# Peptides against a protein of PDB entry 3ZN8: the designs that were tried, part 37

Target 1, 125 residues: chain A of PDB entry 3ZN8
Amino acid sequence: LEEYDKIQKKMEDVMEGKGKLTLRDVYAQIIALRKMGPLSKVLQHIPGLGIMLPTPSEDQLKIGEEKIRRWLAALNSMTYKELENPNIIDKSRMRRIAEGSGLEVEEVRELLEWYNNMNRLLKMV

## One batch from the design tools (peptide; aimed at target 1 H45)

Design b2_p27_6_s2 (made by RFdiffusion4, then SolubleMPNN; from b2_p27_6, 20 letters changed)
Fold by OpenDDE base, seed 1:
Structure b2_p27_6_s2 (fold): chain B 125 residues (1-125), chain A 27 residues (1-27)
Amino acid sequence: as target 1 above (125 residues)
Amino acid sequence: LREELEKLRKELLEKRQKLLELLEKLQ
């Protein structure tokens, strides 16, 4: 509970323009969600999400969980400076992170693109 | 026991960070 509330408050501070979303924050959020159990159980506990979204097939949930597992491997292969400042991650850094995580460079690029899109969206609110 | 496990976890995380910084310098 307390760790989740700290992460939520930091997300609020970022949405209010009082902070910057980092990959460290993304990592902390993913770990907090995983402590609640399998992604299927987490989605069942979100009020209204189970009513408004078509319940993903068990296979779609497994695919999503595998993607999150891969992104965690990439995040665990980043330096603290890279996690705090993802904009320093060039092609050479992406290759090193991919090699260190057993991922394709494209999977690391997809994570960084997702982060950049999320950080743009949060600046429009 | 819990304090010793927390200490060991911290030391392992610090060692991991040092290894990642060494890999960054070799790039």
Scores: peptide ipSAE 0.493, ipTM 0.890, DockQ to the pose 0.014
OpenDDE base, seeds 2, 3, 4, 5: peptide ipSAE 0.480, 0.483, 0.492, 0.447; ipTM 0.885, 0.888, 0.891, 0.877

Design b2_p27_6_s4 (made by RFdiffusion4, then SolubleMPNN; from b2_p27_6, 18 letters changed)
Fold by OpenDDE base, seed 5:
Structure b2_p27_6_s4 (fold): chain B 125 residues (1-125), chain A 27 residues (1-27)
Amino acid sequence: as target 1 above (125 residues)
Amino acid sequence: LEEELKKLRQKLLEEREKLLQELQKLL
């Protein structure tokens, strides 16, 4: 619980423009979401929200879980400096992370692109 | 001789790349 509350507060601070999202924050969020189980099932039981969110098929949930597992492998293969400052990840670092995680370089690039897009959106709020 | 030297040069380049990658993990 306390770890999740710290992550939520940091996410609020980042959304308010008071902080910077890092891949360490992304890692912490993924771990927190996995500890809470499929919150999507809990949200489906809230009257009025379950009608507006397309329920992912069981196959879409499995694909999403595999993608998250692959991203966790990439994040576990990063240095602390890379997690705190993902913008230092050059082609050589990206190749090392891919090899260390058993991923294609393209999958590591996709994670970094997702992070960059998220961090751009958060700077516009 | 020339093909063996080419293979040796390629192996040394691959080892150098691996060492640079391991060094980057420590930084």
Scores: peptide ipSAE 0.033, ipTM 0.427, DockQ to the pose 0.008
OpenDDE base, seeds 1, 2, 3, 4: peptide ipSAE 0.017, 0.018, 0.017, 0.020; ipTM 0.372, 0.400, 0.395, 0.404

Design b2_p27_7 (made by RFdiffusion4; failed a check: the pose's geometry)
Pose (drawn by RFdiffusion4):
Structure b2_p27_7 (pose): chain A 106 residues (1, 21-125), chain P 27 residues (1-27)
Amino acid sequence: LLTLRDVYAQIIALRKMGPLSKVLQHIPGLGIMLPTPSEDQLKIGEEKIRRWLAALNSMTYKELENPNIIDKSRMRRIAEGSGLEVEEVRELLEWYNNMNRLLKMV
Amino acid sequence: SEEEELKKRFQALEKLIEEKLEEENKE
């Protein structure tokens, strides 16, 4: 049930219920439909879950703050350690900056 | 207020995580 500390404390809570659906707990707004979140149980069917939660914990508690410092020597690093590919790491690294970015405009 | 700002930030984080999950599902 400044940001990095929050991301872990949050993502960790996003597994001990589902992948849960508490996305509608702090949103006074309304939804769209039900036949759409049905594709959430699909990823649950596999013995695994998601590639993101993989290389996510395979990083230092400071490398997630400024993933910009990460080079070609650092991407392959958390790649083979997590079992993901260099490409599957980029989509993850280019996102840690987005959260710390779009949050500034909030 | 401070509490309202925190709630807004927390809600923004949830939305960003939701968008990321939707992008992974689309793949």

Design b2_p27_7_s1 (made by RFdiffusion4, then SolubleMPNN; from b2_p27_7, 14 letters changed)
Fold by OpenDDE base, seed 5:
Structure b2_p27_7_s1 (fold): chain B 125 residues (1-125), chain A 27 residues (1-27)
Amino acid sequence: as target 1 above (125 residues)
Amino acid sequence: SEEEERERRRRALLELIEEFRKKELER
């Protein structure tokens, strides 16, 4: 719960323009989400969210868990500078991260694209 | 109220995270 509250505060700060989301924040979020389980379970405990979000199937959760494990391997292969400032990750760094994590370069690119999209979306809210 | 604004932001954030999770599971 404490980790989740910290991530929520960080994301609120980003939405307010008081901070930026980093891959370190993403790493913390992934860990927190793994501990909390599906976000739909968290939403069910929030009064007034009458929007029943479809719960992913168990198979979808397993696929997602494997992808998250692969992304965690990539994140663990990044330097502190890369985690704090993902914009410095060029093709050479991406290849090193892929080799260090046992991933394809395309999978590392997908993680970075996901991060960039998330960061853009948070700034629009 | 400040409480209602915080809750609205929290909900928006949770919805955003859920959308990313869905996209991640679809890929």
Scores: peptide ipSAE 0.100, ipTM 0.538, DockQ to the pose 0.330
OpenDDE base, seeds 1, 2, 3, 4: peptide ipSAE 0.027, 0.105, 0.043, 0.088; ipTM 0.440, 0.539, 0.454, 0.496; seeds 2, 3 fail the geometry check

Design b2_p27_7_s2 (made by RFdiffusion4, then SolubleMPNN; from b2_p27_7, 18 letters changed)
Fold by OpenDDE base, seed 2:
Structure b2_p27_7_s2 (fold): chain B 125 residues (1-125), chain A 27 residues (1-27)
Amino acid sequence: as target 1 above (125 residues)
Amino acid sequence: SEKKKEEEKKRALLELLREFREKELAE
């Protein structure tokens, strides 16, 4: 419940230009999404197709869950400055994050692209 | 338009979050 309220408030603030979306917010959102039962219904509203959309297939749901866990690993490998201002993440930082999280650089790039798409969506009026 | 579609997605996401919150409160 607390997580939902925080996410909702943050999203509303960003929509109204009262704040900015950060990767800390993304982290909170991912955690909240994982606590939601109908994950597929939530994910369908996330722009950018950065995560495989869940299907009724159990295997596909598992793949999606794994992808989310990988993104969490990436986020946990970022510095506070990177979390607060993802725009500073260059190729060198991406490589470091990838290596630290056991991911491919492309997966880190995908996460950042998802963030950018989400940020654009929320700021769109 | 694409812009309109994205705006609708934004609103739908917010509504979904509210619905989940309400459901959790009811449980």
Scores: peptide ipSAE 0.144, ipTM 0.550, DockQ to the pose 0.055
OpenDDE base, seeds 1, 3, 4, 5: peptide ipSAE 0.100, 0.127, 0.099, 0.101; ipTM 0.489, 0.523, 0.556, 0.492

Design b2_p27_7_s3 (made by RFdiffusion4, then SolubleMPNN; from b2_p27_7, 11 letters changed; failed a check: the pose's geometry)
Amino acid sequence: SEEEEERRRRQALLQLIQEFLEKELKK

Design b2_p27_7_s4 (made by RFdiffusion4, then SolubleMPNN; from b2_p27_7, 13 letters changed)
Fold by OpenDDE base, seed 2:
Structure b2_p27_7_s4 (fold): chain B 125 residues (1-125), chain A 27 residues (1-27)
Amino acid sequence: as target 1 above (125 residues)
Amino acid sequence: SPEEEQKRRQQALLQLIEEFRKKELEK
């Protein structure tokens, strides 16, 4: 819970334009979410939101966990500079990260695309 | 109210997390 709270505060700062979402933040968030389990369990610790979220099946959770583990491998293959400023990741860096993590280049590209989309979404809030 | 704004931000964060989870689970 304490890790989640820290991440939540960071994400709130980003949404308020007081911070920048980095892949380091993404990494921390993934780790925290894995510790907390399904999002439904996380929501149980946040009273008063009234949000109903669907509970994924066990099989879906397993598939999702595998995908997250693959992304963690990619993140672990990045340099600190890349984690702090993902915009510097060019084709050469992307290929290196893919090879180092045992992923396809397209999977690394997908992670970066996801990051960019999340960053845009946070700025809209 | 400030409290309502905080709730909105929390909801937005949760939606973002949920979107992430959905995308990951579909892959």
Scores: peptide ipSAE 0.060, ipTM 0.495, DockQ to the pose 0.306
OpenDDE base, seeds 1, 3, 4, 5: peptide ipSAE 0.019, 0.035, 0.021, 0.024; ipTM 0.425, 0.487, 0.453, 0.423; seeds 3, 5 fail the geometry check

Design b2_p27_8 (made by RFdiffusion4)
Pose (drawn by RFdiffusion4):
Structure b2_p27_8 (pose): chain A 106 residues (1, 21-125), chain P 27 residues (1-27)
Amino acid sequence: LLTLRDVYAQIIALRKMGPLSKVLQHIPGLGIMLPTPSEDQLKIGEEKIRRWLAALNSMTYKELENPNIIDKSRMRRIAEGSGLEVEEVRELLEWYNNMNRLLKMV
Amino acid sequence: KEAFLTALLAEKLLETPEAKHLLEQVL
């Protein structure tokens, strides 16, 4: 059930219920339909879950704050350690900056 | 901020139109 500490305390809670659906717990707004979140059980069918939660915990508690300092020598680092590819790391690293960015405009 | 982070994380993890629409409502 400043940001990095929140991201972990939140993504950790996003596994002990599903992948849960509490996305509709702090949103007074309304949804769209039910035949759409059905593609959530598909990723559950596999023995695995998601590549993001992989290389996510394979990083220092400071490297997630400013993923910009990460180079070609640091991407392959958390790649082979997590089993993902250099390409699967980029999509993850270019996202840590987005959260810390779009949040500023909130 | 909490609602935004929840919606943003859910959008990226779930990648469903519904999670995107919820994020737009939060914005």

Design b2_p27_8_s1 (made by RFdiffusion4, then SolubleMPNN; from b2_p27_8, 8 letters changed)
Fold by OpenDDE base, seed 2:
Parts: C-alpha cells; structure tokens; sequence
Structure b2_p27_8_s1 (fold): chain B 125 residues (1-125), chain A 27 residues (1-27)
C-alpha cells in the first residue's frame, strides 16, 4: 500500500508537470501491483475500473498476468540509462533487450509504444 | 487519480474495446 501511494503521488507530480514518467516509474508500479496479489484482486481495488472494463474472465486474467511477467523481463533487461530515457532505445537496443528477456522484438516494441502513448496522454492532462 | 497508470496498464493488458475507445478519445 505505501509503495502504491508513492507511485500515485509520483504520477500526480508528472500530471502536474513536476516530473517525467520513466520506465523506471513503470517498473516500480508493476512491482507494487504484483505485491498486492493476483491481478484479479488488484483490479478490484481500482476505483471506477468496473465502469471502464468488463470483469475479466479467468483466461483474460491469466493472459494479463503473463503479459506483465513478459514486460518485467524486458524492463529487467534494460540499462539504467534506457529506463530513465526510453527514447534512446533504437532497433539495436530493442533486439538486445528482446534477446536478453527471451521475448520477440515486437513485444518490446509494444511496451515502448504503450509507454509513448501514456506519456502523450499525461501531457494532455 | 490514484489508479490512472494502473487503469491505463489494465486497459492495454485486456485490450477491451471500451478502454481502447476511451484512450483514443483522450489521446
């Protein structure tokens, strides 16, 4: 709970233009969420999510948990400089990250695309 | 506010049409 609150405060600071959201912040959040228990239990604690998302099936929860594990493997294969400045990740770095994490390059690209979209959204708020 | 990143992560993880539409409206 305390780690979750710190990440939320950091996100509020980013939303207020007081900071930049990095992949280090994303990594810390994913770790905090995993400490709360299974994804189903985490989702139940998110206010308003039940309005935005239908209740996931057991199979969807399993897929979601696997995707989180895969993204963590990618993040664990990044350098500190890459986590702080994901915009430096070129095709060569992306291949290295994929190989080091046992992922496809497309999965690493998907993570980076999601991060970029999220940063665009945060700039619009 | 407290769950925005988690909601964005969840929206991507579950690829729900509604979440994707909301993301498209905000982005």
Amino acid sequence: as target 1 above (125 residues)
Amino acid sequence: KEAFLTALLASHLFETPLAQELLKKVL
Scores: peptide ipSAE 0.282, ipTM 0.706, DockQ to the pose 0.325
OpenDDE base, seeds 1, 3, 4, 5: peptide ipSAE 0.266, 0.275, 0.275, 0.266; ipTM 0.688, 0.693, 0.693, 0.688; seed 3 fails the geometry check

Design b2_p27_8_s2 (made by RFdiffusion4, then SolubleMPNN; from b2_p27_8, 8 letters changed)
Fold by OpenDDE base, seed 2:
Structure b2_p27_8_s2 (fold): chain B 125 residues (1-125), chain A 27 residues (1-27)
Amino acid sequence: as target 1 above (125 residues)
Amino acid sequence: KKAFLTALLASKLFETPLAEELLKKVL
């Protein structure tokens, strides 16, 4: 709960333009999400989302947990400078991160694209 | 607003259409 509230406060600061969302913040959010358990439990803690959401199948939970592990491996293979400033990650850095994490370059690119899209969306709100 | 990043992250990680629908309801 306390880590969730810290992430929420930092999110509010980013949404208010008081901060930049970094990959370090994404890492902290992934860790918080894992601690909260299944997405259904996370959503039950959101006021107004207590609607009976279809619980992910056990297979969907396994796929999601594997994707979490893969993204954490990529993030753990990044330098502090890359985590704080993901825009410096060029093709050479992506390849190094992929090799160091045991991922395909495409998976590292997908993570960075998601981060960029999310950061654009947060600036529009 | 608070749930937005968690919902965005969960949407992408679990690739569930549910998370996209939730995003549309929270936005």
Scores: peptide ipSAE 0.337, ipTM 0.757, DockQ to the pose 0.432
OpenDDE base, seeds 1, 3, 4, 5: peptide ipSAE 0.308, 0.329, 0.328, 0.241; ipTM 0.745, 0.754, 0.753, 0.700

Design b2_p27_8_s3 (made by RFdiffusion4, then SolubleMPNN; from b2_p27_8 with E11S L14F E18L K20E E24K Q25L)
Fold by OpenDDE base, seed 4:
Structure b2_p27_8_s3 (fold): chain B 125 residues (1-125), chain A 27 residues (1-27)
Amino acid sequence: as target 1 above (125 residues)
Amino acid sequence: KEAFLTALLASKLFETPLAEHLLKLVL
């Protein structure tokens, strides 16, 4: 709990930046999502939105929580420079991050691919 | 932007069509 609070406080200072989406922003959003729970559950409490939102099954919640844990492990194994500028993450850095997080290189690649896709999408909005 | 990122993240992590529903709500 205390380590999460220290990381969160450092991340609140980073989120004030009107800038390009970074992996620090992704980390902050993962932490926010864990605190709120699945957005489907949150949005279900909003009158008029709850009727159309699929609730994840208990198994989907477990799979999602495990994926969160794995992505946080990868992000915690990154340097501040890598979190700020993920484009510097080459194959050697991906391997180091994977080894440091106990993940497969493919899982680190999946996170980076997702980030790149999100960063492209958010630039179009 | 942040709420949208959170929604997309939730959709990816929980394999829910939440992003598709939110996109349909905004379109």
Scores: peptide ipSAE 0.346, ipTM 0.765, DockQ to the pose 0.424
OpenDDE base, seeds 1, 2, 3, 5: peptide ipSAE 0.321, 0.341, 0.334, 0.324; ipTM 0.750, 0.761, 0.756, 0.751

Design b2_p27_8_s4 (made by RFdiffusion4, then SolubleMPNN; from b2_p27_8 with K1R L14F E18L K20R H21E E24K)
Fold by OpenDDE base, seed 5:
Structure b2_p27_8_s4 (fold): chain B 125 residues (1-125), chain A 27 residues (1-27)
Amino acid sequence: as target 1 above (125 residues)
Amino acid sequence: REAFLTALLAEKLFETPLARELLKQVL
């Protein structure tokens, strides 16, 4: 518990919105999402958006929550250097992260692929 | 930026086309 709170506090200090998206930013946003719940549920409570957002089913919520736990495990098994510069995560690092997290290498790869796609998209905006 | 990242994260985690729907409203 204390180590988790120390990691959380260190992640709050790293939210410098002026840089390249990092896995620290991703970690912070995962934590924010867990606190708020599914953003679709939050946005449905905003009057005047006029957007009927699909709400995830109860089964989708459970699957999503389990995926959050897995991604947090992966992120917690990364070094500070890897969190800041995810592009240094080679096959060897990815395997170590998977082993340290109790995840399949493919699950770590999925997270990194998503991050890379997201970082590309955010550079275009 | 942060809200957009949260939306994209929610889309990926819950397989809900949230970001696509948000993008349709902003574009």
Scores: peptide ipSAE 0.384, ipTM 0.807, DockQ to the pose 0.420
OpenDDE base, seeds 1, 2, 3, 4: peptide ipSAE 0.306, 0.342, 0.332, 0.377; ipTM 0.750, 0.767, 0.765, 0.792

## One batch from the design tools (peptide; aimed at target 1 Q29 H45 L121)

Design b2_p28_1 (made by RFdiffusion4)
Pose (drawn by RFdiffusion4):
Structure b2_p28_1 (pose): chain A 106 residues (1, 21-125), chain P 28 residues (1-28)
Amino acid sequence: LLTLRDVYAQIIALRKMGPLSKVLQHIPGLGIMLPTPSEDQLKIGEEKIRRWLAALNSMTYKELENPNIIDKSRMRRIAEGSGLEVEEVRELLEWYNNMNRLLKMV
Amino acid sequence: FEKLTPEERFKENVLRSLFNREREKKEK
């Protein structure tokens, strides 16, 4: 049930219920339909879950703040350690900056 | 109609939760 500390404290809570659906707990707005979140149980069927939660905990509690400092020597680092590929790391690293970015405009 | 990938939906869900929490902090 400044940002990095929040990201962990949040994503850790996003596994002990599902992947839960509390996405509709702090949104007074309305939804769309039910036949859509059905593709959420598909990823649950596999013995695994997601690649993102992998290399996510395979990083220092400071390297997530400014993933810009990460080079070709640092991408392959959290790649082989998590079992993911260099490509699967990029999509993850280029996202830590997005959260710390779009949040500024909030 | 086109549907978002589970990855894109997850990104949006995390962002929406962070935005709401930031709004709650400002309100408090």

Design b2_p28_1_s1 (made by RFdiffusion4, then SolubleMPNN; from b2_p28_1, 22 letters changed)
Fold by OpenDDE base, seed 4:
Structure b2_p28_1_s1 (fold): chain B 125 residues (1-125), chain A 28 residues (1-28)
Amino acid sequence: as target 1 above (125 residues)
Amino acid sequence: LPRLSLDERFEQDLLLLLVAKKKQEELE
């Protein structure tokens, strides 16, 4: 729970405009999600929220496991500098990451596009 | 219920955080 709380706090800070989401944060969140389950399990302990929070079913948690595995492989093939600042990932870096992770370049691009979309969403909060 | 993709789960978690924050603000 403590590890998940740290990640959630970081996400809260990002949502408050105190920071930016990095791919390191994404990696940590994926790991936490797999180990500890959905955020709803944490928030259910907050009075007045437990009744209103949808909790994903086991089947919902199982879907996208392959996507998680593939994205983790990509993330594991990135340098710390790339994880911290994904904007430096050019075509050459993207190709290296794809080759190192056994993914297509387009899959790495998809991950980066998703990351950018998440950052846009966070800025709208 | 449709199964959520990874990206949809992240979006859902962000929405939950937003709801939690708003709820805290209402309690203050």
Scores: peptide ipSAE 0.223, ipTM 0.656, DockQ to the pose 0.183
OpenDDE base, seeds 1, 2, 3, 5: peptide ipSAE 0.220, 0.262, 0.212, 0.221; ipTM 0.664, 0.702, 0.657, 0.661; seed 2 fails the geometry check

Design b2_p28_1_s2 (made by RFdiffusion4, then SolubleMPNN; from b2_p28_1, 22 letters changed)
Fold by OpenDDE base, seed 3:
Structure b2_p28_1_s2 (fold): chain B 125 residues (1-125), chain A 28 residues (1-28)
Amino acid sequence: as target 1 above (125 residues)
Amino acid sequence: PPILSLDERFERDLLELLIAKKKKEEQE
């Protein structure tokens, strides 16, 4: 059971905020946000916030939700090693992930670029 | 086939490891 203990320990270390942000953390955050439902509907009920924050149109919300759903499909098609170390994802791995998730290779590239940009910003803080 | 969630994949892989361990102990 040494492999199980290693996976659990890594998950605990990440939940404690110790370590590098991984795609597994991104997955967990997306799932948590989806369980809370549309925060936009909650914010619209706060008097005055609807005037100060341009609320995305219902169409823009649907487009954003579909993009997140597609990214979840990509993440679910990755190996545990790829989720932990996204920097190992080469062109061959990217193509396999795209095929397995029913996405274009460019959509998988965009997810990885977004992840890399977030990690750069977090290192500057 | 439907793409399993990461949590469902993890549970499946854990069950396979537990079954493999039990089979090894029965052979000793």
Scores: peptide ipSAE 0.342, ipTM 0.761, DockQ to the pose 0.018
OpenDDE base, seeds 1, 2, 4, 5: peptide ipSAE 0.156, 0.290, 0.096, 0.127; ipTM 0.587, 0.722, 0.512, 0.538

Design b2_p28_1_s3 (made by RFdiffusion4, then SolubleMPNN; from b2_p28_1, 21 letters changed)
Fold by OpenDDE base, seed 3:
Structure b2_p28_1_s3 (fold): chain B 125 residues (1-125), chain A 28 residues (1-28)
Amino acid sequence: as target 1 above (125 residues)
Amino acid sequence: PPLLSLDERFQQDLLLLLQAKKKEEEAR
């Protein structure tokens, strides 16, 4: 729960314009999700918090877990400057990250595109 | 696809956290 509180506070700060979502924040969230699982699975056991959000199937969770492992490899291959400011990641940096993580360059691009979409979404709220 | 599942999970967890906070604030 402490990890979720930190993530929540960070997301609130971003939505209020007090900060930005970084790949370090993404890393922290992925780790929290791996430890606790989907928050919906945790909260469904708390009486009166019956927020029925659809939980992914077991097969979807397994597929998602593999994707998460690949993205963690990419994140672990990034420099601190890249994690803090993903906008500096050019084609040369993407290639280095891909080679260091055992991924295709397109998978690194996909991660960055996902990050950009999430950051845009948070700024619109 | 795996990307959609991760994105959906991220959005769902964020929504749940925001709703939980709102409920806590209303209870104070």
Scores: peptide ipSAE 0.154, ipTM 0.586, DockQ to the pose 0.179
OpenDDE base, seeds 1, 2, 4, 5: peptide ipSAE 0.090, 0.112, 0.140, 0.089; ipTM 0.536, 0.536, 0.570, 0.508

Design b2_p28_1_s4 (made by RFdiffusion4, then SolubleMPNN; from b2_p28_1, 20 letters changed)
Fold by OpenDDE base, seed 5:
Structure b2_p28_1_s4 (fold): chain B 125 residues (1-125), chain A 28 residues (1-28)
Amino acid sequence: as target 1 above (125 residues)
Amino acid sequence: PPLLSLDERFQQRLLQLLVAKEEQRKKE
């Protein structure tokens, strides 16, 4: 519950222009997610939401967990400046991050594209 | 999947904020 509240507060701060969503924030939220589990499980504990949300299969959870682990590896290979300002990550930095994390460059690109999409959505609000 | 859960958390909050913004706009 505390981690959930922190995530919500951070999102509110970003939307109000009090902060920017960074990859550091993404990292923190991934860690929180791993502790809390899937959102569906979290929502199931909310009184009044007696709707059993479809839970992904165990296999799907494992696949997703591996993807998250790979993203964490990428994030762990970034500098503080890159985590705080992902827009500075050029092709050279992206390659370095990929090599340092044992990932394909495309996987790092995918993470960055996801982040960029999230920021576009945030700006639209 | 954890990625979907992460994305869902972001999207859910974004949606809530969008709805709130539209509701506020309608009251003005």
Scores: peptide ipSAE 0.210, ipTM 0.650, DockQ to the pose 0.111
OpenDDE base, seeds 1, 2, 3, 4: peptide ipSAE 0.188, 0.196, 0.182, 0.191; ipTM 0.626, 0.635, 0.623, 0.636; seeds 2, 3 fail the geometry check

Design b2_p28_2 (made by RFdiffusion4)
Pose (drawn by RFdiffusion4):
Parts: sequence; structure tokens; C-alpha cells
Structure b2_p28_2 (pose): chain A 106 residues (1, 21-125), chain P 28 residues (1-28)
Amino acid sequence: LLTLRDVYAQIIALRKMGPLSKVLQHIPGLGIMLPTPSEDQLKIGEEKIRRWLAALNSMTYKELENPNIIDKSRMRRIAEGSGLEVEEVRELLEWYNNMNRLLKMV
Amino acid sequence: EERAFLTALLYKKLGNEELAEHLLEQLE
């Protein structure tokens, strides 16, 4: 049930219920339909879950703050350690900056 | 509002993107 600390404390809670659906707990707004979140049980069918939660915990508690410092020598680092590829790491690293970015405009 | 926004962003990457974009529009 400044940002990095929150990301962990939040993503860790996003597994002990599902992948849960509490996305509609702090949103007074309305939804769209039900035949859409049905593709959430598909990823649950596999013995695994997601590639993101992989290389996510395979990083220092400071390398997630400014993933910009990460180079070609640091991407392959958390790649082989997590079992993901260099390409699967980029989509993850280029996202840590987005959260710390779009949040500023909030 | 910051907590809800972060939840929506995480849900966009971990769940249904169309539902997450719609919820972000309501939050804006």
C-alpha cells in the first residue's frame, strides 16, 4: 500500500498489490473504460514482470538523480548486471530525467 | 497533486498509456 527517495518508496509499493491499480486513489477525475486495463494481466502471466524494475535497483542511490552523468561505460554496466541490453537501459535512463523534469513544472 | 502526478507518470510506463494520458490531462 528529493525525488529519488520518493521514486523507490513508491515503486516498491507498486508490486505488493498487483501490479496494483491504486492509480485511481489520488485522482478525483474519472476514467475511460474497463476493456483497456485488461492488458495488465498479460505481463503478469509471464514468470517475470518488467525490465524497468530490473536495472532500476541495479543503480546507486545517487546515479538515479542525474542519469546524465552516465556514459557508454555506465550503461553497459547496469545492463549485464540486470540481464537487460544496452538498448533496454537507454529507455530507462532517459526516463529518470523526465520524472525530475516534468515534476518541476508541477 | 505531486503524488498523483508521479503516480500517473509511473502508471504510463508500468500500465495502460491511454488511461495514464487521460488522467494527466485531468490533472493539468

Design b2_p28_2_s1 (made by RFdiffusion4, then SolubleMPNN; from b2_p28_2, 12 letters changed)
Fold by OpenDDE base, seed 2:
Structure b2_p28_2_s1 (fold): chain B 125 residues (1-125), chain A 28 residues (1-28)
Amino acid sequence: as target 1 above (125 residues)
Amino acid sequence: LKEAVLLVLLYSKLGDKELAEHLLKLLL
């Protein structure tokens, strides 16, 4: 519990708070997610939620970790301006990011589409 | 709050989708 609270506080210090979600914020939260581990293990620490939550298989965890690694590679291949304002990422920038990260352009597009959807949702929170 | 929601949404995409979606239904 204390470790999770420490992770959360460190994340809040990195997040722009009530501001616009950026890919920098996404990057920080991916790091937090990796540190916290599987959601099933996180929820086991919450009293009353320990009710028979499906635990992911080891193979499912490996697939998830690979997806995380791929997204971090994409984010690490972005410029500071792109991380702060992802809306500037056009088709040419996506191709550069994909090439720099060893990803398919479609995977970079998927990340950006997800970000745009999340940014819209979080404006309602 | 936004940070916590973003984290759960990341779990939905990168982790256990079914569990994260269930959690989202409970929190939102």
Scores: peptide ipSAE 0.522, ipTM 0.876, DockQ to the pose 0.465
OpenDDE base, seeds 1, 3, 4, 5: peptide ipSAE 0.464, 0.511, 0.490, 0.503; ipTM 0.857, 0.873, 0.864, 0.869

